# Ledger of designs, part 117: peptides against a protein of PDB entry 2AUS

Target 1, 323 residues: chain A of PDB entry 2AUS
Amino acid sequence: ADIKREVIVKDDKAETNPKWGFPPDKRPIELHIQYGVINLDKPPGPTSHEVVAWIKRILNLEKAGHGGTLDPKVSGVLPVALERATRVVQALLPAGKEYVALMHLHGDVPEDKIRAVMKEFEGEIIQRPPLRSAVKRRLRTRKVYYIEILEIDGRDVLFRVGVEAGTYIRSLIHHIGLALGVGAHMAELRRTRSGPFKEDETLVTLHDLVDYYHFWKEDGIEEYIRKAIQPMEKAVEHLPKIWIKDSAVAAVAHGANLTVPGIVKLNAGIKKGDLVAIMTLKDELVALGKAMMSTQEMIERSKGIAVDVEKVFMPRDWYPKLW

## One batch from the design tools (peptide; made by RFdiffusion4, then SolubleMPNN)

Design b2_p17_7_s2 (from b2_p17_7, 9 letters changed)
Fold by OpenDDE base, seed 1:
Structure b2_p17_7_s2 (fold): chain B 323 residues (1-323), chain A 17 residues (1-17)
Amino acid sequence: as target 1 above (323 residues)
Amino acid sequence: SELAKKLEEELRERMAK
């Protein structure tokens, strides 16, 4: 997610009209909420669905959705997309995750052996989904990007782990325990990252949201609720981007596929089949779609469908029809 | 656990700065 993607410019003379659209930083508070994502600190206890239902009640919303289920006992980073942004959570499903986990060992193991064995679990691992998972119980490979041991206290091992989406930390800990020869279980788990959403100044509690909404509605203070809600564009920061001409925006907002002539600039390393974010020159999210060409093909070709548009976010009227 | 609480507290303190 932190990989800075190179930006290739196709049209260095392309300008944008400042009167068109609503850049993320210029949205009125009501519009900001309509296109918002909360970086929620999910408490332990409630389900992710219960928490989304509470946010909807607190903020008087019709629709919201979360960027990947946390189990009831799991705390931490739960992105919650609001109203018109609700569908942006699909961009977060394939995103890498980070957790801090507490593993409890069922026997005594020398610290050096713990460290050595846990390092062997960096890379590709074979997992079976838990019985309670809606995912078909197939053996599958998942990538562990890194394991960082934070603390070892006798039989308790606190560690940070970066993983591919849909890696089960409980299963990882079980396998580590087997490899250590004593067995282990997951005592506690917190999610510290979901793609672009981290434990940072944007992380807010349900209590914070109650207070911030009250300050807005009763006291007329918008600052707190504005800061508590990220623009939907935050939820696509980790995706490869394609920036389009003002003249192409309205067509894409109407659900037309993006054609090569509409491209102003794009990230390097786009492959056919990748999920991409279509952006305006003001960094507004127009749509998500599937790349039908590589970056190289989008540079070399003069025509053709660059992106199959799957989900439009931008309203049809933010940019004029120029067709 | 006391360790996980301490980590949550440390993370909360880092976010409050």
Scores: peptide ipSAE 0.010, ipTM 0.488, DockQ to the pose 0.051; fails the geometry check
Fold by OpenDDE base, seed 2:
Structure b2_p17_7_s2 (fold): chain B 323 residues (1-323), chain A 17 residues (1-17)
Amino acid sequence: as target 1 above (323 residues)
Amino acid sequence: SELAKKLEEELRERMAK
């Protein structure tokens, strides 16, 4: 998620009409909620589905979805996409995750050996999904991006770990314990990051949401609930982006594929088959789609389908039909 | 609010299991 992507400009003369669309920072509160994502601090105890059901009840919503399941006993960062934004969670499912974990060792191990062995688990690891997982129990590789030991107190090891989506920290700790020769188990786990969502000033509790909704509905104060909900565009910050002409927006919003002439600017390093976000020149999310060309092909070609549009978010009427 | 109390109660009951 921290990869700064270069932006290549294809049409430096393209302007946007300020009267069209609703930029993320300029949505009325009701529209902001309809296109919102909450960076929820999930408490330990409830399932991710139960927490989503609570948010729907608190905020009087018909629809919501979460950006990747946390186990009942696991706390921390759970992105919850609201109403019309619900399907933006598809961008978050494949995103990297960070956790803070407490590992308890079943025997005494010198600190130098703990540090050395845990460093060997950075990179590609072989995992078997847990029995309770809906995922087929086939051996699979997963990437561990980094392991940072925060504290060692005798048999207790507190560490930060960055991992590929669908890495099981419980299984990682079990394998570390085997490599140390004494065995280990996961005592505690908190998720500190899910793609662009992290522990920051945007992190809110279920109690915060109750209070902030009441301040809006009873006292007429919208500031708190507005701040507690991120625009859906936050949920695609980690994706490669393609920015399109105002004249192309309505067509894409109607479900038409993006063609090369509609592109104004794009990120470097897009490959054929990548999930990409199609944006307006006001950084509004129009749609998610599959790249049918590389960045280089989108620059060099004058015509053709650049993106197969899979999921539209923008309403059809925010931009005029100019085709 | 009654909703906040009900949420706290339900969360407390679930953390105790």
Scores: peptide ipSAE 0.017, ipTM 0.549, DockQ to the pose 0.110
Fold by OpenDDE base, seed 5:
Structure b2_p17_7_s2 (fold): chain B 323 residues (1-323), chain A 17 residues (1-17)
Amino acid sequence: as target 1 above (323 residues)
Amino acid sequence: SELAKKLEEELRERMAK
């Protein structure tokens, strides 16, 4: 999520009509909810699916989906995409995660050795998915981006860890314990980040959602529920983006592939096959798609399919048909 | 555990800033 992407401008004269669309910060409350993502503080105990079902009941929603499973005992950041935004979780599932973990060692180990061995687990690690995972139990590599030891108290090691999506912290701790020669287990785990979603002022509980929905429906106060729900565009902040002309928006919203002439600006470093977000000049998410060209090809070419549109989010009527 | 409480306190303090 923290990769700063350069923005390359292809058309510096492209303007947008302020009357078209609904920018993320200017949506009426009902529309904001329909295109929303909650940064939920998942409590320990329930499954991620149970929590999604509760949110649907609390907010009277037909559909919702989560940005990556937390085990029942694991608390913390669970992005929950609402209604028309439900499929934006496709962008969040592959996103990096951060956790704070408590590891309990099964023997005494000098602190210097703990620190040295844990540092060796930064980088590529080999993991086997746990038995309870729906994922085939094949050995796979995963990246550990960083390990930060927060506290060591005898046999208890509190640490922060940034990892590639689908890294199993329980398995990491088991391997650290083996490398230390004493064994270890995961005592506690909290997820502190899921892509662009982190522990910040946007993090809300299930109780907060109950109260905020009540304040809106009974007292007419929309402010709290509005703040508790992020625009769906938040869920794509970590993706490479392509910004398109107003004249191209309606076509893409109808499911047409993005062609090179529709591009106003784009992020550097897009490769063929990358998941990309197609944005308006007002930073509205139009669609997710697969890049069919590199950034360089999208700059150099005058024609061709730039993005194969996989999922449209924007309604067809927000922008006029200009074709 | 005392460390789990400290973690919860540290997380609460980070959320209160």
Scores: peptide ipSAE 0.013, ipTM 0.493, DockQ to the pose 0.046; fails the geometry check
Fold by OpenDDE base, seed 4:
Structure b2_p17_7_s2 (fold): chain B 323 residues (1-323), chain A 17 residues (1-17)
Amino acid sequence: as target 1 above (323 residues)
Amino acid sequence: SELAKKLEEELRERMAK
């Protein structure tokens, strides 16, 4: 769900120095790549790890990581975080996903019954991870946010499904088939969304990346490769955010915990224990951390640790030390 | 399967509310 988060301002007089940092839209191309995330259209066939290895080879990168495994046969949205942004994938692991799935029924079922039964799978469902999953095979609840039937053609049901992270669509289809009384299997699956990454103008193929890298290196045309790579800040758009004073940025970039006096503005609805993005006033990602306070506590308190900083992204020198 | 039984139980509990 696109949770619209209210922004609460604590310090309406806080200004930012335009000479400090590198806003997401103002990074030189090399720096943009170092802090980039590709919205990759993963082809069917290769593993997500093979695709990451190919991107590293194509773009001459040392490090990259993906925002959540797609099975070899599954195509679509695979966020691939690059170089210094590689660890931003931790923000995408808990993010909601959307898929388009083709379910094949093992018997004839009236369309009205298909629609009725599939609607019952909206909400909380019990799942067991597949045998092939590295996850402990404990029964667990997962949320199905929505099921949208796109087409029914006899025994073939095309549907869109929005799900909580770690929901197995293959298992969902198996359970729908059982509830229909005829059984079913997953014929095709495409991921159409992974958190803030969706099928849009930012979606690129491996072939696009080859061509765009060539245009940059051989022809000096950076425009295509620049558009093909999103800033790492895109990968945290779905997280609750805390915006900090310029004077707090360098401390957090050195791995210091965020204290309450450093907060300029924050999203509503932060709970203790939430993963939060610490941002500059220029919407640059400084760090990810664990909220040690609620939004309300961060407003009401004058002191204390607001965020336990877990992962720094920003270089230590983008902002001066002002402490 | 034990999973099918649990799904049937959960569906029954949902339909009973």
Scores: peptide ipSAE 0.000, ipTM 0.363, DockQ to the pose 0.012

Design b2_p17_7_s3 (from b2_p17_7, 9 letters changed)
Fold by OpenDDE base, seed 5:
Structure b2_p17_7_s3 (fold): chain B 323 residues (1-323), chain A 17 residues (1-17)
Amino acid sequence: as target 1 above (323 residues)
Amino acid sequence: RELARRLEAELEKRMAE
């Protein structure tokens, strides 16, 4: 979400028909839910999968998926993609995360030393996945983008940390404790950000969802449930984007690869192999795909496959076939 | 596996010094 991407315009004369599609802010409530993502405040206790099952029950949904596992004891930001949007979680899994952590030191350490040592953990760290992870227990590098100490109270250190996806804060705290020479453990952990999803006015509890669904179904009040669900396009805000002509939308929605002539504008810095979001000129998510060209190649070339379309989200009938 | 354990142990040593 923090990566500012320049937008390069390839066709400055390209227009969009306002009658086609359903922009994220113009979806009927049922359609909004079908293409929705909840910014859930996961409570401590349940697994992320249990919480997803609860959401499915509360909202009477067939499918849902989460944007990255939180351990049972960990609370905070859990994006839950709904129904037709379920597979948008693939965009969120690799996204950066922020946490607030409470580290408990096993000995007394001067505050200045705590601050100095924790600053040294900004950047690349080496981690071993915990035993309970489905990931092979090989050493791997992870990025720590920032560490912000919020409070130091004796042996308790409250800090904010921005990390690459799949960084284990428990392991980070263990290593900080080793570097301090006294050892440490993670006392508390809350996730405050998952890519574009953060602690803001869109963050809702399971209780909120129960109430808001009741207000809709029993009282006919859609406002609360509408606000509690974000459009699926929110889940791709952090990805590089390619905006396409209206004439290309239906083809991509049918699973055709995006060719260079279909591109209206695109973000700078796309590399071959990058996950990209294919968007309409109304900022509707058509599909996710793998870039087959760089941004520069997509500008310079007149033809060829720009994006290998991996997952279509848009219904086939939102835009007409113009071929 | 042995190299990874040695590297982990060496990192732990370097961080404790």
Scores: peptide ipSAE 0.000, ipTM 0.344, DockQ to the pose 0.012
Fold by OpenDDE base, seed 1:
Structure b2_p17_7_s3 (fold): chain B 323 residues (1-323), chain A 17 residues (1-17)
Amino acid sequence: as target 1 above (323 residues)
Amino acid sequence: RELARRLEAELEKRMAE
């Protein structure tokens, strides 16, 4: 999520009409909720699905979805997309994750050996999904981006780990324990990051949501519930972006594929097959889609399908039809 | 329990930064 992507401008004269759309900072509270994502601090105990059901009950919502399952015993960052934003969770499923884990060793190991062996687990690892996983139980490679040892206390090792989506920390700890020769298990786990969502001022509890909803409905104070809900655009910050002309927005909002003439600016490094966010010049999310061209092809070509539009988020009436 | 408390304190510190 911290990868700064270069922005290539194709049309430096492209302007946007300030009367069209609803930029994330200009949404009325009801509309903000309809296009919102909560950075939830999931408590230990409930399933991610139970927590989503509670949020729906607390906020009187028809639909919501989470940005990647946390096991019942696992706490921390669970993005919950609301109402019309529910489908934005597909952008978060493939996103990198960070955890803080407590590993308990089943024997005594010198600290220097613990540090050396854990450093060797940075990079590519082979994992087998657990039996209870919805994923087919095939051996697969996953990336460990980094391991940071926070504390070693005898047989207890507290560490931060950045991983590719669908890396099993329990399996990682088991393999570390085998490599140390004594065995190990996962004692505790907290997720500290899910793509653009991290432990920051936007992290809220279920109790916070109860209180903030009460302040809005009973006291007329919308400030707390407004701050507790992020715009859906937050959920795509880590994706490569394509910004489009005002004249292309309504067509894409109707489910038309994005063609090259509609592009104003785009991120560098887009490859064919990448998940991309289609944005307005006001940084409103129009749609998610699959890139059908590279960034270079989108610059060099005058025509063709740039993005196969998979999911539209923007209402059809926010921008006028200019066709 | 002490490591869990230190984890919570580190998380709280990062939430305050």
Scores: peptide ipSAE 0.005, ipTM 0.482, DockQ to the pose 0.043
Fold by OpenDDE base, seed 4:
Structure b2_p17_7_s3 (fold): chain B 323 residues (1-323), chain A 17 residues (1-17)
Amino acid sequence: as target 1 above (323 residues)
Amino acid sequence: RELARRLEAELEKRMAE
């Protein structure tokens, strides 16, 4: 999510009609909810699926989905995509995660040795998925991006860890304990980041959602529920983006593939096969798709399929059909 | 208010399990 992507402009004269679409900041509250994502502070106890079911009940929603399972005992950042935004979670599943973990050592180890050994676990690790995982129980490589030790109190080690999606912190702690020679287990775990979603002012509890929905429905105050729900565009901030002409928006919203002439600007570093977000010039999410060209090919070519459109989000009527 | 209270009570019960 922190990767700053350069923006390359192909058409510096491209304008957008202010009467078309609904920019993320200009959606009526009902429409904002229909295209929303909650940065939920998941409590310990319930499953991620139970929490999604409660959000649907609290907000009177037909559909919702989460951006990656947290175990029942694990708290923290759980993105929950609402209604028409539900399928935006596919952008969050492969995103990096951050956790704060409490590791309990089964023996006494000098602090300097703890620090040295934990630093060796930065990089590629081999893991076997647990029995409860829907993933095939095959050995697989995962990346540990960083380990930051926050506190060492005797046998208790509090640390922050950034990891590739589907890294098991419980297994990491077990391997650290083996490397220390004393063994270890995971005492506590909190997820502090899921792609673009982190612990910040947008993080809300289930209780907050109950109160904020009540303030809206009974008192007519929409401000709290509006702030508690992020636009679906937040869920794609970490993806490479392609911005398209107003004349291309309706076609893509109908499920047509994006062709090179429709591109106004794009991020640098897109590779063939990358998941990309197709955006309007008003930063509205039109669709997710697979890049069929690199950034360089999209600049140099005058024609061809740039993006294979996999999932449309924008309604077909927000922009006029111009074909 | 009654729906909110019922939801809170159900949430509290499930968090205590």
Scores: peptide ipSAE 0.016, ipTM 0.560, DockQ to the pose 0.088
Fold by OpenDDE base, seed 3:
Structure b2_p17_7_s3 (fold): chain B 323 residues (1-323), chain A 17 residues (1-17)
Amino acid sequence: as target 1 above (323 residues)
Amino acid sequence: RELARRLEAELEKRMAE
């Protein structure tokens, strides 16, 4: 999520019509909800699916989906995409995660040794998925981006950890315990980040959503519910982006693949096969797709399919057909 | 109002388990 991507301009003369589309900050409240993502503070106890079902009931929604399962006992950042935005959660599945974990050691270990051994787990680790995972139980590598020890109290170690998607913190703690020679287990876990979603002013509880929906429906105050819901574009901030001409938007919104002539600007470092976000010049999400070219190929070529469009989000009528 | 209260009570009950 924190990778700064250079923006390469291919067409510096491309303009956008201000009358077309609905920029993320200019959506009426009903439209904002239809294209929204909640940065939910998931409580401990319920499943991620139960929490999504409750959000649908609270907000009177037909559809919603979450940006990566949290176990019932795990609290914290659960992105919940709403209605028309529901499928944007696919962008969040491969995103890095951060957790705060409490590790309980099964024996006494000097603090200096705890710190030294935990630092050795920064980088690539070998994991086996847990039995309850739908993922095949094959040994796989995962990257630990960082481990920050927050507190050590005897046998209790509180730490922050940044990890590649699908890293199991329970398994990490088990391996740390083995390396320390005493064994360990995960006592508590909270997710503090899921890609672009983190613990910040946008984090809301289920209780907040009940209250904010009430203020809107009963009192006519939309401000709270508007702030509690992020635009779907937030869920793609961590992806490489391609910005397209107004003349290409309607075609992509109808499910046409993006061709090279439609590109105005793009992020550096796109590889063939990458998941990319197709954006308007007003930073509206049109679609997600698979890059069929590298950034360099998209610059150098005059024609060809740049992106295989997989998921369209933008309504077909926001931009006119200009073909 | 009653649906909101039922949801709150169900949430509280599930958070207490």
Scores: peptide ipSAE 0.015, ipTM 0.547, DockQ to the pose 0.090

